# Peptides against a protein of PDB entry 3C66: the designs that were tried, part 69

Target 1, 189 residues: chain A of PDB entry 3C66
Amino acid sequence: KSWANLFEKNDFFFRYKFYLEITAYTRGSDEQHLKWSGLVESKVRLLVMKLEVLAGIKIAHPFTKPFESSYCCPTEDDYEMIQDKYGSHKTETALNALKLVTDENKEEESIKDAPKAYLSTMYIGLDFNIENKKEKVDIHIPCTEFVNLCRSFNEDYGDHKVFNLALRFVKGYDLPDEVFDENEKRPSK

## One batch from the design tools (peptide; made by RFdiffusion4, then SolubleMPNN)

Design b2_p17_1_s1 (from b2_p17_1, 7 letters changed)
Fold by OpenDDE base, seed 1:
Structure b2_p17_1_s1 (fold): chain B 189 residues (1-189), chain A 17 residues (1-17)
Amino acid sequence: as target 1 above (189 residues)
Amino acid sequence: MEPIVVPEEIPATSSPA
């Protein structure tokens, strides 16, 4: 089966027990976010190549499409909260305190003119080749190199008040709700 | 068998070293 046939949404988030999430955050304009997230997305393949050569990683498969979301983000504290709580089912309920921007509400005056945080999230499905339960897979170097590569591309991306980039190792049962359709049951532990 | 992966997170506020 070609890579393209493995990345139907419906199978990808059930296929692996473990995922690496890559989230690009922007508190600013849609134009700023499109440039930042587009850069991050363009580099994900380089991260995959660096993960695949690690002895404990058998497979690293990127999902081909980002997940997009945006919130009304009136304060810096709200932006910090988004970055802390997003990317895990256990913590994402805290985001309900913020107004999610939707196609239905985006033209409301209170939302249209509000400061926004934009999120683009990429997923890498991981399969491991670990013989011993005591073996650790260290992903620090590949992940840090990836962050450095993205952040150093333009000096503007050094502004942490506007642009942020997080990586999170997540178990399939703790993936955000956004990856599942309404009719899909979350994987059990 | 569950792998031990380290680190589990690279914070959103991480800067180039």
Scores: peptide ipSAE 0.469, ipTM 0.881, DockQ to the pose 0.559
Fold by OpenDDE base, seed 4:
Structure b2_p17_1_s1 (fold): chain B 189 residues (1-189), chain A 17 residues (1-17)
Amino acid sequence: as target 1 above (189 residues)
Amino acid sequence: MEPIVVPEEIPATSSPA
């Protein structure tokens, strides 16, 4: 099967049991986020290449499209909460305390002019080549190098009040709801 | 087998090492 058939959303989030999530966060303007997330996205291929060479990783397959979301984010504490809670089904319900920006509500005056946190989330599907249940796959180096590469690109991206970048290893059954269509059943354990 | 991946998270606030 060609690589192209792996980029269909429907199969991607059911194909792997494990994923690496890469989330670019911006508390600022849409223009700031577009630049930041676009930079991060442009570097994901380098992370994939570094993951693929790890002895425990058999496959690292990026999903081609980011997932975009935005929240009304009036405070720094709200921004920290978003960064803590986003990226897993277990914790994402805490984000219900914030106003999700949607196509339906984005033109509301209270939302339009509100401070926002923008999120762009990229997914890498992972297949592992592990002989023993106790074997560890250390992804710290490639992930840290990726973060450093993104943040060092522009001095502005060092401002953690505006720009953030998180990586999370997640199980397919704990993926955020955003990756599934309304008619799709979340993978079981 | 379920892999043990470390770290499971690199926080958004992770300073450049």
Scores: peptide ipSAE 0.476, ipTM 0.880, DockQ to the pose 0.526
Fold by OpenDDE base, seed 2:
Structure b2_p17_1_s1 (fold): chain B 189 residues (1-189), chain A 17 residues (1-17)
Amino acid sequence: as target 1 above (189 residues)
Amino acid sequence: MEPIVVPEEIPATSSPA
């Protein structure tokens, strides 16, 4: 299959057993988020290149389209909760306590003027060359270098009250619901 | 075979090192 076919949603979230999620968070304006998430997205290919050369990684393939969401986020505690709970099917149900911003509700007065957290999530599908069940793949260095590269780009991105960046290793059965269409069955454990 | 990947997470609040 050509690289072009890997960027079609159709089989990407079924193709791999393992994923690396990269989420850019912004508690601020849509303009702030667009700048931050666009920067993070522009660097994902550099992370992929660093992952592909690691011993034990056979394949690291990015999904090129980000997943976008936003929540009414009135408090810092709500923002911390979003960052803790987002990115796993096991925990994402906690986000139901927050108001999801949609095209249908964004013009409501209670939502329009509310503080918001914006999320942009990118996925890397992973395949491994592991002979023994006890072999570890250490991704700490490339992931930390990626975070440093993004956060050091502008001084404003040092403000953790506004800008955050998380990476999470996730199994295909524990991917967020957003990656599947309503007619798609989640991968089994 | 299921890999052991470390770390499993880089926290959202991680500062530049």
Scores: peptide ipSAE 0.476, ipTM 0.885, DockQ to the pose 0.564
Fold by OpenDDE base, seed 3:
Structure b2_p17_1_s1 (fold): chain B 189 residues (1-189), chain A 17 residues (1-17)
Amino acid sequence: as target 1 above (189 residues)
Amino acid sequence: MEPIVVPEEIPATSSPA
C-alpha cells in the first residue's frame, strides 16, 4: 500500500462520526468471492448517490478500498456467527473463536484446504444535517435497493449458503479494529 | 447531535424483494 493510501485510510476513519458498513460474505472459493465482492464494490457508488439526496444526509463519502479478511469456516453455524458478530468492535471479539486466515498461516495444511468464509468490507462516511435528536433519517429504501441490485445480478447470488450481503450503520467508536493501525487510538464515545 | 438512523442494520440474509 502506498503511504498516500495509509494516510487516506487513517484520516477517513477519524473524519466522520458515523459510517455505513457494507460487507460481502462468501463461503466458498476465492474465485466466487472475487466475483461477488467485485460486483458489490462496483455498485457502492450507486448507493452513495442515493444516500446523498436523502433529507438529513449532508455527506456520503465512500472509502475506495475494501477491507479483506477470511476465516476458517467449517460449519454453516460458524458462517452465521461471522455474519452476526462482524462489523462492530463490541461484538467482533466473538470471532476469536475462529481461525483467522493470514499471510503467515494460509499455507498450513489445516488452513489451506479448510472451508473458508471470505469478507470484503466497504465503508461510507456519513455527515448529517439534523435539527434535533428525534429527527429520523430513513436509509431503508436506498439500502434495500442496493441489496436487491447486487443479489439479482446473477442467480448464483441468491444462494444464501454461499453469498451474503449486509449493511450496518456504525458509530466511529464502534468501528471494527481492522480500520485502525496498532498505534492508533479508537475514537471516544 | 446523533441522528436516529433507521434501519441500523440490513441483515446478511436479506433476500431480493
Scores: peptide ipSAE 0.478, ipTM 0.884, DockQ to the pose 0.571

Design b2_p17_1_s2 (from b2_p17_1, 8 letters changed)
Fold by OpenDDE base, seed 3:
Structure b2_p17_1_s2 (fold): chain B 189 residues (1-189), chain A 17 residues (1-17)
Amino acid sequence: as target 1 above (189 residues)
Amino acid sequence: MEPIIVPEEIPATSSPA
């Protein structure tokens, strides 16, 4: 089966027990976000290559499309809350306190001119080859190298008030609701 | 805020219950 047939969304979020989420955050303009997220997305393949060679990783498979979302984000505290709460089903309900920007509401005056936080999220499905339950896979090094690579690309990306990048290890049952279609049942524990 | 970096070590015992 060609690599191309593995990219059908249909079972990606059910195929793996573990995922690495890579989220690019921007509190600024859509143009700033497009440049930042596009850079991060362009480097994900390098992270995959670094993960694939680690002892104990059997498969690191990227999902090819980002998930895009944006929130009205009037304060720095709201932006910190988004970064803390996003990327886990357990915590994402806290984001209901913020106004999600949608195609239906984006032209409302209260939303159009509001400060926004933009999010682009990439997913990597992980399968582990661990012989001993006491073995640990250290992914900190390749993840840190990836963050440093993205942040050092342009001086502007050093501004944590505007640009952020988070990597989160998530279990399949704790993936955000955004990855499932309305008719799909979330994986059980 | 500093980037949220994945924990240093993923324990093999994180078999999903």
Scores: peptide ipSAE 0.064, ipTM 0.608, DockQ to the pose 0.056; fails the geometry check
Fold by OpenDDE base, seed 5:
Structure b2_p17_1_s2 (fold): chain B 189 residues (1-189), chain A 17 residues (1-17)
Amino acid sequence: as target 1 above (189 residues)
Amino acid sequence: MEPIIVPEEIPATSSPA
């Protein structure tokens, strides 16, 4: 099936049991985030190519659209908490302690002038060709190469107080709520 | 069958080792 047929959101988050999440974080301006996330997104295809050649990976399919979110982030501790809790249904409820920026509230003075953390998340659906339950698939090398490729592009992206990049392996039942429509039932365990 | 993936997470603060 051509990559073109994967453009339908409708079954992507139900098609795979496993996903790799790629999240670009920015605690700064929207302009800084657009540059950073746009760079990361432009390199995802290279990561896919490196994953596809690993033993035990049968398929690595990227979802073509990022998920965008932003939070009021007044402190460095809040930014660390976002990076720890985001990207899993089990932990994302901790983010309810922060003010989510929405189209409805973004023009409020208290939100407009507040420091923000911006998040752009890309998803790769994974299918595995494992004969034995004990087979390990090591993704450390391609993931580390990807992080290094993104962070080495500009010296400014070395500032971990502003720019971060995380990769997380997630089970389909533990995907964030953002990937499902209001009428969609989360995959069962 | 569920694969064992290594690592499960690469932290957002990860630098080139």
Scores: peptide ipSAE 0.134, ipTM 0.738, DockQ to the pose 0.526
Fold by OpenDDE base, seed 1:
Structure b2_p17_1_s2 (fold): chain B 189 residues (1-189), chain A 17 residues (1-17)
Amino acid sequence: as target 1 above (189 residues)
Amino acid sequence: MEPIIVPEEIPATSSPA
């Protein structure tokens, strides 16, 4: 089965205790974000392959669809705040200080012409090999290699004022609310 | 701003028993 057909949304975010979250950020145009996020998404398979060969990782399964969001982002400080607070249920409430762009509000004059931060988020579900309780799993190397691969692909992606890429190790109980439907109960600790 | 990189080492004990 292709990865695309392995898990629907509902089962994927309940199946694992641990997730690797990959977020591409763009403070700029929609066209800039489409290029950047599309590049990052195209490389996720390479990260999965690098994770799967680690002795402590039993399973690394990508969720095949990105989560897309955008905020009105008038300042550099707002953009730093988005990158700090996004990707964890504990911290994401800070994003309520910003105007989320929706299909209903995107044509409002105050939103249409406003500076925006765009976010595309990919998830990898992780299952660890418990039999090797004495071995630490180092995921820093494959994650750093992935960031470097994406950032070095085009010179424009070196501009941290516009383009950013974050990888976050998240527990299932601390996943962002966006991954659950309104009727779904968040996993317990 | 530097990219947020995941922790270097995950203790195997953090894996589901």
Scores: peptide ipSAE 0.056, ipTM 0.588, DockQ to the pose 0.055
Fold by OpenDDE base, seed 4:
Structure b2_p17_1_s2 (fold): chain B 189 residues (1-189), chain A 17 residues (1-17)
Amino acid sequence: as target 1 above (189 residues)
Amino acid sequence: MEPIIVPEEIPATSSPA
């Protein structure tokens, strides 16, 4: 199967048992987020290359498009909650306490002028070379280097009140609902 | 067989040490 067929959304999120999520967060303007998320996206290929050379990783395959979401985020505590709860099906239901910004509601005055948290989430499908059940794959170095690379690009990206970047290892059955179409059944354990 | 990934999460608020 050509690499092109692996970029079909449906095949991607069912193909791997494990994913690395990369979420760029911005509590600020859409313009700030576009710059930040665009930077993060531009660096994902470097992370993939560093992951692929790890002995325990057989393949690191990036999904080509970010998932975009935004929430009304009136407080710093709400922003911390988003960062804690987002990226896992087990925890994402906590985000229902916040107003999701949609194309339908974005022009409402209460939403339009509200402080927002913007999220761009990228996925890397992972396949592992595991000889035994107890093998550890340390991704700390490549992930930390990636975060440092992104945050050091501009001094403004050092402001954790505005710009954040999280990497999360997630099992396919615990992927956020956003990656599945309404008619798609979530992968089983 | 499930890999043990370390770390499982790099928090958004964590400054790289």
Scores: peptide ipSAE 0.189, ipTM 0.760, DockQ to the pose 0.490

Design b2_p17_1_s3 (from b2_p17_1, 8 letters changed)
Fold by OpenDDE base, seed 1:
Structure b2_p17_1_s3 (fold): chain B 189 residues (1-189), chain A 17 residues (1-17)
Amino acid sequence: as target 1 above (189 residues)
Amino acid sequence: MEPIIEPEEIPATSSPA
C-alpha cells in the first residue's frame, strides 16, 4: 500500500503518542527554499527505513504532505527565534510577533519585498515496542546521519544563515496547531 | 546554528503501558 493512501490528515495526528518532526528552514528566496525543502522531503524515506530497524521502534509512518509556512524575517535574530519556537504548541505563540505570509497578504508591497523565512515540515508517527522496556531507543544516530546526508548534498546548504534543518521529537499533545483543523480537539496528555 | 535533535535518546519506559 502506498504511504500516500494510508493516512488522512485527521487520523494521522491522533494515531500516535509520539512524532518526529522534520523542518527545513530557508531565509532567502522561494527558489532556494523549493530546492532545499524538496531535497529534505526526498530523503525522509531513508530516515524512516533507519528508524524502522531500531529494536525499540515498532512503527515509523511518514505523513505524505509537508506543511508549508512563511514569515517576514527582517533580522538574523528573528530567524533564530523561528527555529527555536516553531514545532511545539508550548512555544509557537512566540511566532505571533512576526508577520505570517498568507494568500491574502502576500501581494502587499511591504510583504512582497520583505526578507522571508520559509518552512517546510514533515512528520513521522512513531509507535514503540513496550516489551523492550530495558532498551533505550537512541534516535541520535539515524537523525544525525539524515542531517549529514541533506547538508552534504550541496555546499550551499552548509550556510546556516540561509539553510537550516531541525528534527524534534514531539508528543501528540504538543504538536503545532497547524496539524489540526479548527474543529478538531488537540490530543490530551 | 547547529541542527536541532531533541531528545537524543528516548527511554523505552516512555512507551505508555
Scores: peptide ipSAE 0.049, ipTM 0.613, DockQ to the pose 0.050
Fold by OpenDDE base, seed 2:
Structure b2_p17_1_s3 (fold): chain B 189 residues (1-189), chain A 17 residues (1-17)
Amino acid sequence: as target 1 above (189 residues)
Amino acid sequence: MEPIIEPEEIPATSSPA
């Protein structure tokens, strides 16, 4: 069975205590986002390989499907707010101040022609081999190398007003609501 | 500045209570 068939959605977000969340942001067209997010997604396997060779990481398992969302994003401040608040259950409620674009509302005149921020989010489940409670695993290096790899692919991706990429270390109890089905109970602390 | 959110100190396995 291919690696892809082992990660049914059903238990992935309950299997690990820790996750690395990778979000590609685009404030622009859907076509711009498709190119940017597709590039980021194509490189996630390289990040996994770099994480797996770290002495403190026992397992790095990517979830195979991105989570897609989009918001009406009329200002640069709204785009900065999305990047700050997205990807954590503690902070995601701040996004309720923005209009989420859905299949039901996307054809509304107030949404159709509005500036949008698009988000594609990938998850990596992490298991750590920590012999001593004091050992810190530094994932900053492979994460920074990954960001630089994605950003350097095209000069257009250097425009932070349009294209952004964030990596967030998240505990299982603080995963965004989007990863759970309506009948699933969020992991406890 | 791209928020590479520093890995918070991976606290050792807090066992679920």
Scores: peptide ipSAE 0.031, ipTM 0.625, DockQ to the pose 0.062
Fold by OpenDDE base, seed 5:
Structure b2_p17_1_s3 (fold): chain B 189 residues (1-189), chain A 17 residues (1-17)
Amino acid sequence: as target 1 above (189 residues)
Amino acid sequence: MEPIIEPEEIPATSSPA
């Protein structure tokens, strides 16, 4: 990674108070995940455009790279747990109960042939035009439209046992550890 | 219901405590 890319990354996750996380989940093959995540990623720009036109949103800035992770996921309950716990610093410690697949361990016999959940996460930094402390910005509509757009692209993506898509609104201090370098301190509240 | 994780009510910028 160039130093420029590191600085751009570090600035991005400190620049905004609020983030929208978009995570594509796949419990299946790497090929299935590549197709699903690639579709989701290709549509993020449409979500950004829909967010930017909301009166309460000043900026919707996508981060340029997905975060990729995978876990050994032997059960459906494990897959539900991943979807519930991933994407927040407050809850991500629950994922320590699962085996994270890494480049170092992926060739281990117990991991190689194990069922896996794959995750691809995109981030959008959000800045709000809050003139009055009472204006709620409803991002539910554009987020729902985005999910429906991705899910309706192929009939196979209707199988929630294999393919899932979550959008999470997260504060900068509650971003997952994956977005920070080991030497970086999380944003304060 | 897909967990469209309810956009936590974007708190109207709570005044800095």
Scores: peptide ipSAE 0.028, ipTM 0.582, DockQ to the pose 0.052
Fold by OpenDDE base, seed 3:
Structure b2_p17_1_s3 (fold): chain B 189 residues (1-189), chain A 17 residues (1-17)
Amino acid sequence: as target 1 above (189 residues)
Amino acid sequence: MEPIIEPEEIPATSSPA
Protein backbone atom coordinates (compact mmCIF):
# COMPACT_ATOMS: atom_id res chain seq x y z
CA LYS B 1 0.00 0.00 0.00
CA SER B 2 1.47 3.39 -1.02
CA TRP B 3 2.60 5.79 1.75
CA ALA B 4 0.17 8.32 0.19
CA ASN B 5 -2.90 6.25 1.15
CA LEU B 6 -1.82 6.33 4.83
CA PHE B 7 -2.43 10.11 4.96
CA GLU B 8 -6.13 9.94 4.14
CA LYS B 9 -7.75 11.76 7.10
CA ASN B 10 -10.82 9.55 6.89
CA ASP B 11 -9.56 6.57 8.92
CA PHE B 12 -6.54 7.87 10.90
CA PHE B 13 -8.54 8.41 14.13
CA PHE B 14 -10.03 4.89 13.80
CA ARG B 15 -6.80 3.00 12.90
CA TYR B 16 -5.16 3.12 16.33
CA LYS B 17 -6.37 2.37 19.86
CA PHE B 18 -3.84 4.84 21.28
CA TYR B 19 -2.72 8.34 20.38
CA LEU B 20 -0.17 10.84 21.61
CA GLU B 21 -1.52 14.39 21.47
CA ILE B 22 0.97 17.25 21.19
CA THR B 23 -0.60 20.64 21.95
CA ALA B 24 1.18 23.95 21.59
CA TYR B 25 -0.55 26.69 23.61
CA THR B 26 -0.08 30.46 23.26
CA ARG B 27 -1.72 33.19 25.35
CA GLY B 28 -0.74 36.20 23.25
CA SER B 29 -0.82 37.23 19.59
CA ASP B 30 -1.59 35.10 16.54
CA GLU B 31 1.95 35.92 15.31
CA GLN B 32 3.48 34.53 18.53
CA HIS B 33 1.37 31.38 18.14
CA LEU B 34 2.31 30.86 14.48
CA LYS B 35 6.02 30.97 15.40
CA TRP B 36 5.62 28.67 18.43
CA SER B 37 3.29 26.10 16.85
CA GLY B 38 5.35 26.09 13.63
CA LEU B 39 8.49 25.31 15.66
CA VAL B 40 6.75 22.48 17.57
CA GLU B 41 5.33 21.03 14.34
CA SER B 42 8.80 21.09 12.73
CA LYS B 43 10.16 18.90 15.58
CA VAL B 44 7.39 16.24 15.64
CA ARG B 45 9.35 14.04 13.19
CA LEU B 46 12.23 13.88 15.69
CA LEU B 47 9.81 12.69 18.39
CA VAL B 48 8.37 10.05 16.02
CA MET B 49 11.89 8.74 15.30
CA LYS B 50 12.59 8.50 19.05
CA LEU B 51 9.29 6.70 19.71
CA GLU B 52 9.78 4.19 16.85
CA VAL B 53 13.01 2.86 18.42
CA LEU B 54 11.48 2.23 21.87
CA ALA B 55 10.95 -1.36 22.91
CA GLY B 56 7.25 -2.20 22.70
CA ILE B 57 6.38 0.51 20.12
CA LYS B 58 5.59 -1.10 16.76
CA ILE B 59 4.34 2.02 14.93
CA ALA B 60 4.38 5.75 15.62
CA HIS B 61 2.49 7.48 12.81
CA PRO B 62 2.01 11.29 12.79
CA PHE B 63 -1.11 12.94 11.45
CA THR B 64 0.42 15.76 9.40
CA LYS B 65 -2.31 18.42 9.74
CA PRO B 66 -2.63 20.31 13.05
CA PHE B 67 -6.01 21.05 14.60
CA GLU B 68 -6.37 24.76 15.32
CA SER B 69 -8.61 26.33 17.97
CA SER B 70 -8.71 29.55 19.97
CA TYR B 71 -10.60 30.80 23.03
CA CYS B 72 -11.20 34.14 24.65
CA CYS B 73 -8.86 33.88 27.64
CA PRO B 74 -9.19 36.93 29.95
CA THR B 75 -7.26 35.47 32.94
CA GLU B 76 -4.27 33.26 33.78
CA ASP B 77 -6.71 30.92 35.57
CA ASP B 78 -8.67 30.49 32.32
CA TYR B 79 -5.41 29.61 30.56
CA GLU B 80 -4.58 27.00 33.21
CA MET B 81 -8.12 25.58 32.88
CA ILE B 82 -7.72 25.27 29.08
CA GLN B 83 -4.46 23.33 29.54
CA ASP B 84 -6.04 21.04 32.17
CA LYS B 85 -9.31 20.31 30.32
CA TYR B 86 -8.29 20.22 26.63
CA GLY B 87 -7.33 16.99 24.84
CA SER B 88 -9.85 14.54 26.35
CA HIS B 89 -13.53 13.96 25.51
CA LYS B 90 -14.18 13.41 29.25
CA THR B 91 -13.00 16.90 30.21
CA GLU B 92 -13.40 19.10 27.10
CA THR B 93 -17.01 20.04 28.03
CA ALA B 94 -15.53 22.31 30.74
CA LEU B 95 -14.20 24.51 27.90
CA ASN B 96 -17.84 25.43 27.06
CA ALA B 97 -17.53 28.01 29.88
CA LEU B 98 -15.15 29.94 27.58
CA LYS B 99 -15.97 31.69 24.32
CA LEU B 100 -14.67 29.67 21.38
CA VAL B 101 -13.42 31.92 18.58
CA THR B 102 -14.95 30.97 15.22
CA ASP B 103 -14.91 32.38 11.70
CA GLU B 104 -18.45 33.66 12.35
CA ASN B 105 -17.68 35.52 15.61
CA LYS B 106 -14.01 36.62 15.25
CA GLU B 107 -15.01 40.09 13.99
CA GLU B 108 -17.31 40.82 16.97
CA GLU B 109 -15.84 43.73 18.95
CA SER B 110 -15.99 41.79 22.25
CA ILE B 111 -13.95 38.94 20.70
CA LYS B 112 -11.64 40.89 18.37
CA ASP B 113 -10.00 42.88 21.18
CA ALA B 114 -10.16 40.12 23.84
CA PRO B 115 -7.06 38.29 25.12
CA LYS B 116 -6.87 34.88 23.42
CA ALA B 117 -5.39 31.47 23.96
CA TYR B 118 -4.41 29.71 20.72
CA LEU B 119 -4.07 25.93 20.44
CA SER B 120 -2.39 23.82 17.77
CA THR B 121 -2.75 20.06 18.29
CA MET B 122 -0.88 17.31 16.46
CA TYR B 123 -1.62 13.60 16.77
CA ILE B 124 0.60 10.50 16.65
CA GLY B 125 -1.14 7.14 16.24
CA LEU B 126 0.55 4.41 18.29
CA ASP B 127 0.59 0.63 17.82
CA PHE B 128 2.26 -1.49 20.49
CA ASN B 129 4.07 -4.81 20.30
CA ILE B 130 4.51 -5.90 23.91
CA GLU B 131 5.51 -9.53 24.46
CA ASN B 132 5.52 -9.37 28.26
CA LYS B 133 2.45 -8.06 30.16
CA LYS B 134 4.86 -6.70 32.83
CA GLU B 135 6.84 -4.68 30.30
CA LYS B 136 6.33 -0.93 30.37
CA VAL B 137 6.91 1.46 27.52
CA ASP B 138 8.55 4.55 28.96
CA ILE B 139 7.55 7.43 26.70
CA HIS B 140 8.57 10.02 29.34
CA ILE B 141 12.20 10.22 28.16
CA PRO B 142 11.55 10.98 24.44
CA CYS B 143 8.63 13.28 25.36
CA THR B 144 10.75 15.24 27.88
CA GLU B 145 13.60 15.51 25.35
CA PHE B 146 11.10 16.83 22.80
CA VAL B 147 9.71 19.48 25.19
CA ASN B 148 13.22 20.56 26.18
CA LEU B 149 14.20 20.82 22.50
CA CYS B 150 11.21 23.07 21.73
CA ARG B 151 11.51 25.22 24.90
CA SER B 152 15.27 25.78 24.52
CA PHE B 153 15.04 26.97 20.89
CA ASN B 154 14.31 30.58 21.93
CA GLU B 155 14.50 32.19 25.40
CA ASP B 156 10.98 33.65 24.91
CA TYR B 157 9.55 30.11 24.85
CA GLY B 158 10.64 29.73 28.50
CA ASP B 159 7.76 32.07 29.52
CA HIS B 160 5.03 29.69 30.73
CA LYS B 161 2.59 32.64 31.01
CA VAL B 162 2.61 32.89 27.20
CA PHE B 163 3.92 29.61 25.74
CA ASN B 164 3.03 26.08 26.83
CA LEU B 165 3.47 22.57 25.43
CA ALA B 166 1.60 19.48 26.59
CA LEU B 167 1.87 15.83 25.57
CA ARG B 168 -1.11 13.61 26.42
CA PHE B 169 -1.53 9.89 25.88
CA VAL B 170 -5.18 9.15 25.03
CA LYS B 171 -7.30 6.21 23.96
CA GLY B 172 -9.18 6.46 20.65
CA TYR B 173 -12.58 6.55 22.42
CA ASP B 174 -11.40 9.56 24.50
CA LEU B 175 -10.08 11.71 21.60
CA PRO B 176 -11.51 15.27 21.44
CA ASP B 177 -14.65 15.79 19.30
CA GLU B 178 -12.64 18.03 16.89
CA VAL B 179 -10.95 14.99 15.26
CA PHE B 180 -14.28 13.51 14.07
CA ASP B 181 -16.50 14.87 11.30
CA GLU B 182 -20.20 15.49 12.16
CA ASN B 183 -21.22 12.22 10.47
CA GLU B 184 -18.51 10.12 12.17
CA LYS B 185 -19.21 8.02 15.25
CA ARG B 186 -16.68 8.08 18.07
CA PRO B 187 -14.85 4.73 18.52
CA SER B 188 -16.39 2.50 21.20
CA LYS B 189 -14.49 1.43 24.32
CA MET A 1 3.83 25.19 34.53
CA GLU A 2 5.93 22.15 33.69
CA PRO A 3 4.98 20.29 30.50
CA ILE A 4 2.22 17.75 31.04
CA ILE A 5 3.26 14.23 30.00
CA GLU A 6 0.49 11.75 30.82
CA PRO A 7 1.11 8.93 31.44
CA GLU A 8 4.87 8.75 32.00
CA GLU A 9 4.77 5.02 31.22
CA ILE A 10 2.34 2.93 29.20
CA PRO A 11 1.68 -0.35 31.02
CA ALA A 12 1.69 -3.46 28.82
CA THR A 13 -1.80 -4.33 30.15
CA SER A 14 -3.08 -1.25 28.29
CA SER A 15 -1.68 -2.58 25.02
CA PRO A 16 -4.28 -4.23 22.84
CA ALA A 17 -4.03 -7.97 23.13
Scores: peptide ipSAE 0.041, ipTM 0.615, DockQ to the pose 0.051

Design b2_p17_1_s4 (from b2_p17_1, 8 letters changed)
Fold by OpenDDE base, seed 1:
Order: structure tokens, then C-alpha cells, then sequence
Structure b2_p17_1_s4 (fold): chain B 189 residues (1-189), chain A 17 residues (1-17)
């Protein structure tokens, strides 16, 4: 069964207590972002395979569709703020200081010609097999190898002013609002 | 008790702890 057929949106973000979030960031053109995010997305399968072999990880299931967002991003400080605050419900409210690009506003001249940060976010649902609830699972190696694999694909992806990639371990109750529909209740702690 | 996963973010943010 393809991963695409295993998980509908409605069940995926309630099924696991823990997620690994993978976000590709681009401050540049939509074409630059399409190439960068497409590369990152194409490599997620390799990360899953590396996570599945860790002794403490019982299951690593990717969600098959990225979440796409973009913001007007006039400064480098705004781009750093996006990278710091995005991907957690606790911190994402700071993004309200920026103009979200929507289908309704994207053709406005002030938004159309503005510098933008593009975000593509993929999720991996995690189930753990730990005997001791105090046991640590170290994901540093597979995640660092993944970042290095993506960034080394093209020399242009070494420019941190344009291209960024971050992985975050997130609890289900702290997932970004974008993963839930308006009628869905966020998981409790 | 929840599993302790480390690190919580990769790469580490340059923000000084």
C-alpha cells in the first residue's frame, strides 16, 4: 500500500502523540522555492527509513502532502523570525505580525511585488517503543544527515539568506493550527 | 512520562539559550 493511501488528513494529526516536522524555507522567487521544496520532499522517504531503524522508534509514518504557506518578508530579521516561530502552536502567533499571502490578496500590487518567504512543511508521525519512560531517543544523526543531503544537492542551497531547512520534534497538542480544520479540536496534553 | 527526544530542533537555532 502506498503511504499516500494510508493516511487521510483527518486522522493523521490525531493518530500520534509525537511528530517530526520538516520545513523548507525560501526567501526568494516561487521558482526557487518549488525547486528547493520539491528536492526536500523527494528525500523525506530516506529520512523515514533512517528513523525506522532506531531502537526507540516503533513507527515513522510520513504524511504525503506538504503544507504550503507564504508571507511578505521585507527584511532578513523577518525571515529569521519566521524560522524561529513557525511550526509550534505556542509560538506561531508571532507570525501575525507579518502579512500572510492568500488567494484573495496575492494579486494586490503591494503583495505581488513584495519580497516573500515561502514555506513547505512535511510531517512524520512517530510511535515509540521505549521500556523506560525516561529513556532518550537521539534523532540527531539521521536528521543531520538529511539536512546535509538536501543542502549538498546544489551549491545554491548553501545560501542561508535564501534557502533554509529545519526539523522540529513537536507534540501533537503543539502542532501548528494549519494541520487542523476549523471544525477540528486540537489534541489535549 | 513522555519519551525524551533529542534534539528538539535541527539545526540548533543560533539563539543563545
Amino acid sequence: as target 1 above (189 residues)
Amino acid sequence: MEPIIVPERIPATSSPA
Scores: peptide ipSAE 0.424, ipTM 0.847, DockQ to the pose 0.292
Fold by OpenDDE base, seed 2:
Structure b2_p17_1_s4 (fold): chain B 189 residues (1-189), chain A 17 residues (1-17)
Amino acid sequence: as target 1 above (189 residues)
Amino acid sequence: MEPIIVPERIPATSSPA
């Protein structure tokens, strides 16, 4: 079975204690976001390969589908807030101050013509080989190389007012609500 | 015990906590 068939949504977000989130942000058009997020998604396999060879990482398994969301984003401050608060259950409630764009509301006049921030989020499940309880795993290098690889692909992706990319290390109990179905119980601490 | 992963966010947010 191909790598893609091993990661059905059903247990992926319960299988690991730790996750790496990769979020591509775009404050602009849907077309701009599709190009940017598609580029980022196409490079995730290279990040996985770099993580798998790090000392202390036993397993790095990507979830195969991105999570898509969009918000009305009238200001640059709102866009900075989205980038700060998104990707953690502890902080995602701050996003309730913004209007989430849905299939039900996207045609409303107040939303249709509003500036938007688009988000595409990829997940990597992590298992660690740590002998000693105090061992640190440094992911700075491979993650920074990944960000630089994506941003250097086109000069337009250097515009931080439009295009952003962030990686976040998250514990399974602090995953965003978007990864769980309505009937699923969030993992405990 | 949980592994200490550093950094927790990349790039670091410029926003002061």
Scores: peptide ipSAE 0.393, ipTM 0.840, DockQ to the pose 0.292
Fold by OpenDDE base, seed 5:
Structure b2_p17_1_s4 (fold): chain B 189 residues (1-189), chain A 17 residues (1-17)
Amino acid sequence: as target 1 above (189 residues)
Amino acid sequence: MEPIIVPERIPATSSPA
């Protein structure tokens, strides 16, 4: 990664107090995940446009690169747990019960042939209008429309056992550890 | 005051029954 990309990353996850996470999940093959995540990523700009027109949202700025992770996922319950716990620092420690697939361990026999859940996560930094900080901002419609748009693209993406998509509103201090470098201090509350 | 954003997750997690 260029130093420029590192600085851009670090600035992005400290620049906003609020983020929308978009995670594409696949319990299947890497090829299935590549198609699914690539579709989701290709539609993020449409979600940004829909968020920017909400009265309470001043800025919706997408981060340009997905975060990729994968876990050994032997059961459907494990896959549900990943979808429940991923995307928040408060809950991500539950994922320690699963084997994270890394470049160092992916060739291990016990990991290579194991069922996997793949995750691709996109981030949108959010800034809100000061006048509307006391108002409720409802993101349900644009986010649901986005999910429906992605899922309706191919009939196979209707299979919730394989393909999932979730959006999560997260505060900067509760972002997953993956967005920070080892030497970076998490934003304070 | 922090903005109230709803919902926090889409789709909602199935509440543990």
Scores: peptide ipSAE 0.442, ipTM 0.852, DockQ to the pose 0.284
Fold by OpenDDE base, seed 4:
Structure b2_p17_1_s4 (fold): chain B 189 residues (1-189), chain A 17 residues (1-17)
Amino acid sequence: as target 1 above (189 residues)
Amino acid sequence: MEPIIVPERIPATSSPA
């Protein structure tokens, strides 16, 4: 199958049992987020290359399209909650306490001028080369190096009150709802 | 067999669940 077929959304999120999520968070302006998320996105290929050389990783395939979302985020606590709860189907329902910004509501005065958290999420599908159930794959080093690479690019990106970057290992059945269309059924456990 | 990937989150969340 050509690499082109991997970029079909439906094939990608059902193809792997495991994913690495990379979420760039910005509590600030859309312009700040575009710069930050664009930087993070530009570095994902370097992370993929570092993951592919790990002995336990057989395949690391990036999904090239980011998923964009934004929430009204009036407090720092709300921003911490977003970072804690986002990226897992088990926990994402907690985000229903926040106002999701949509194309339909973004021009509402209460939303337009509100503090926002912007999220850009990228996915890497993972296939593992593990013979034994007990084998651990440690992704700490390449992921930490990736975070440090992104954070060190500009001094402004060191401000954790504005810019954040998190990586999460998730199972396909625990992917956020955003990756599936309304007519798609989540992968089974 | 499910691989054990560590850590599951980077950076680790400071809030103990």
Scores: peptide ipSAE 0.435, ipTM 0.853, DockQ to the pose 0.275

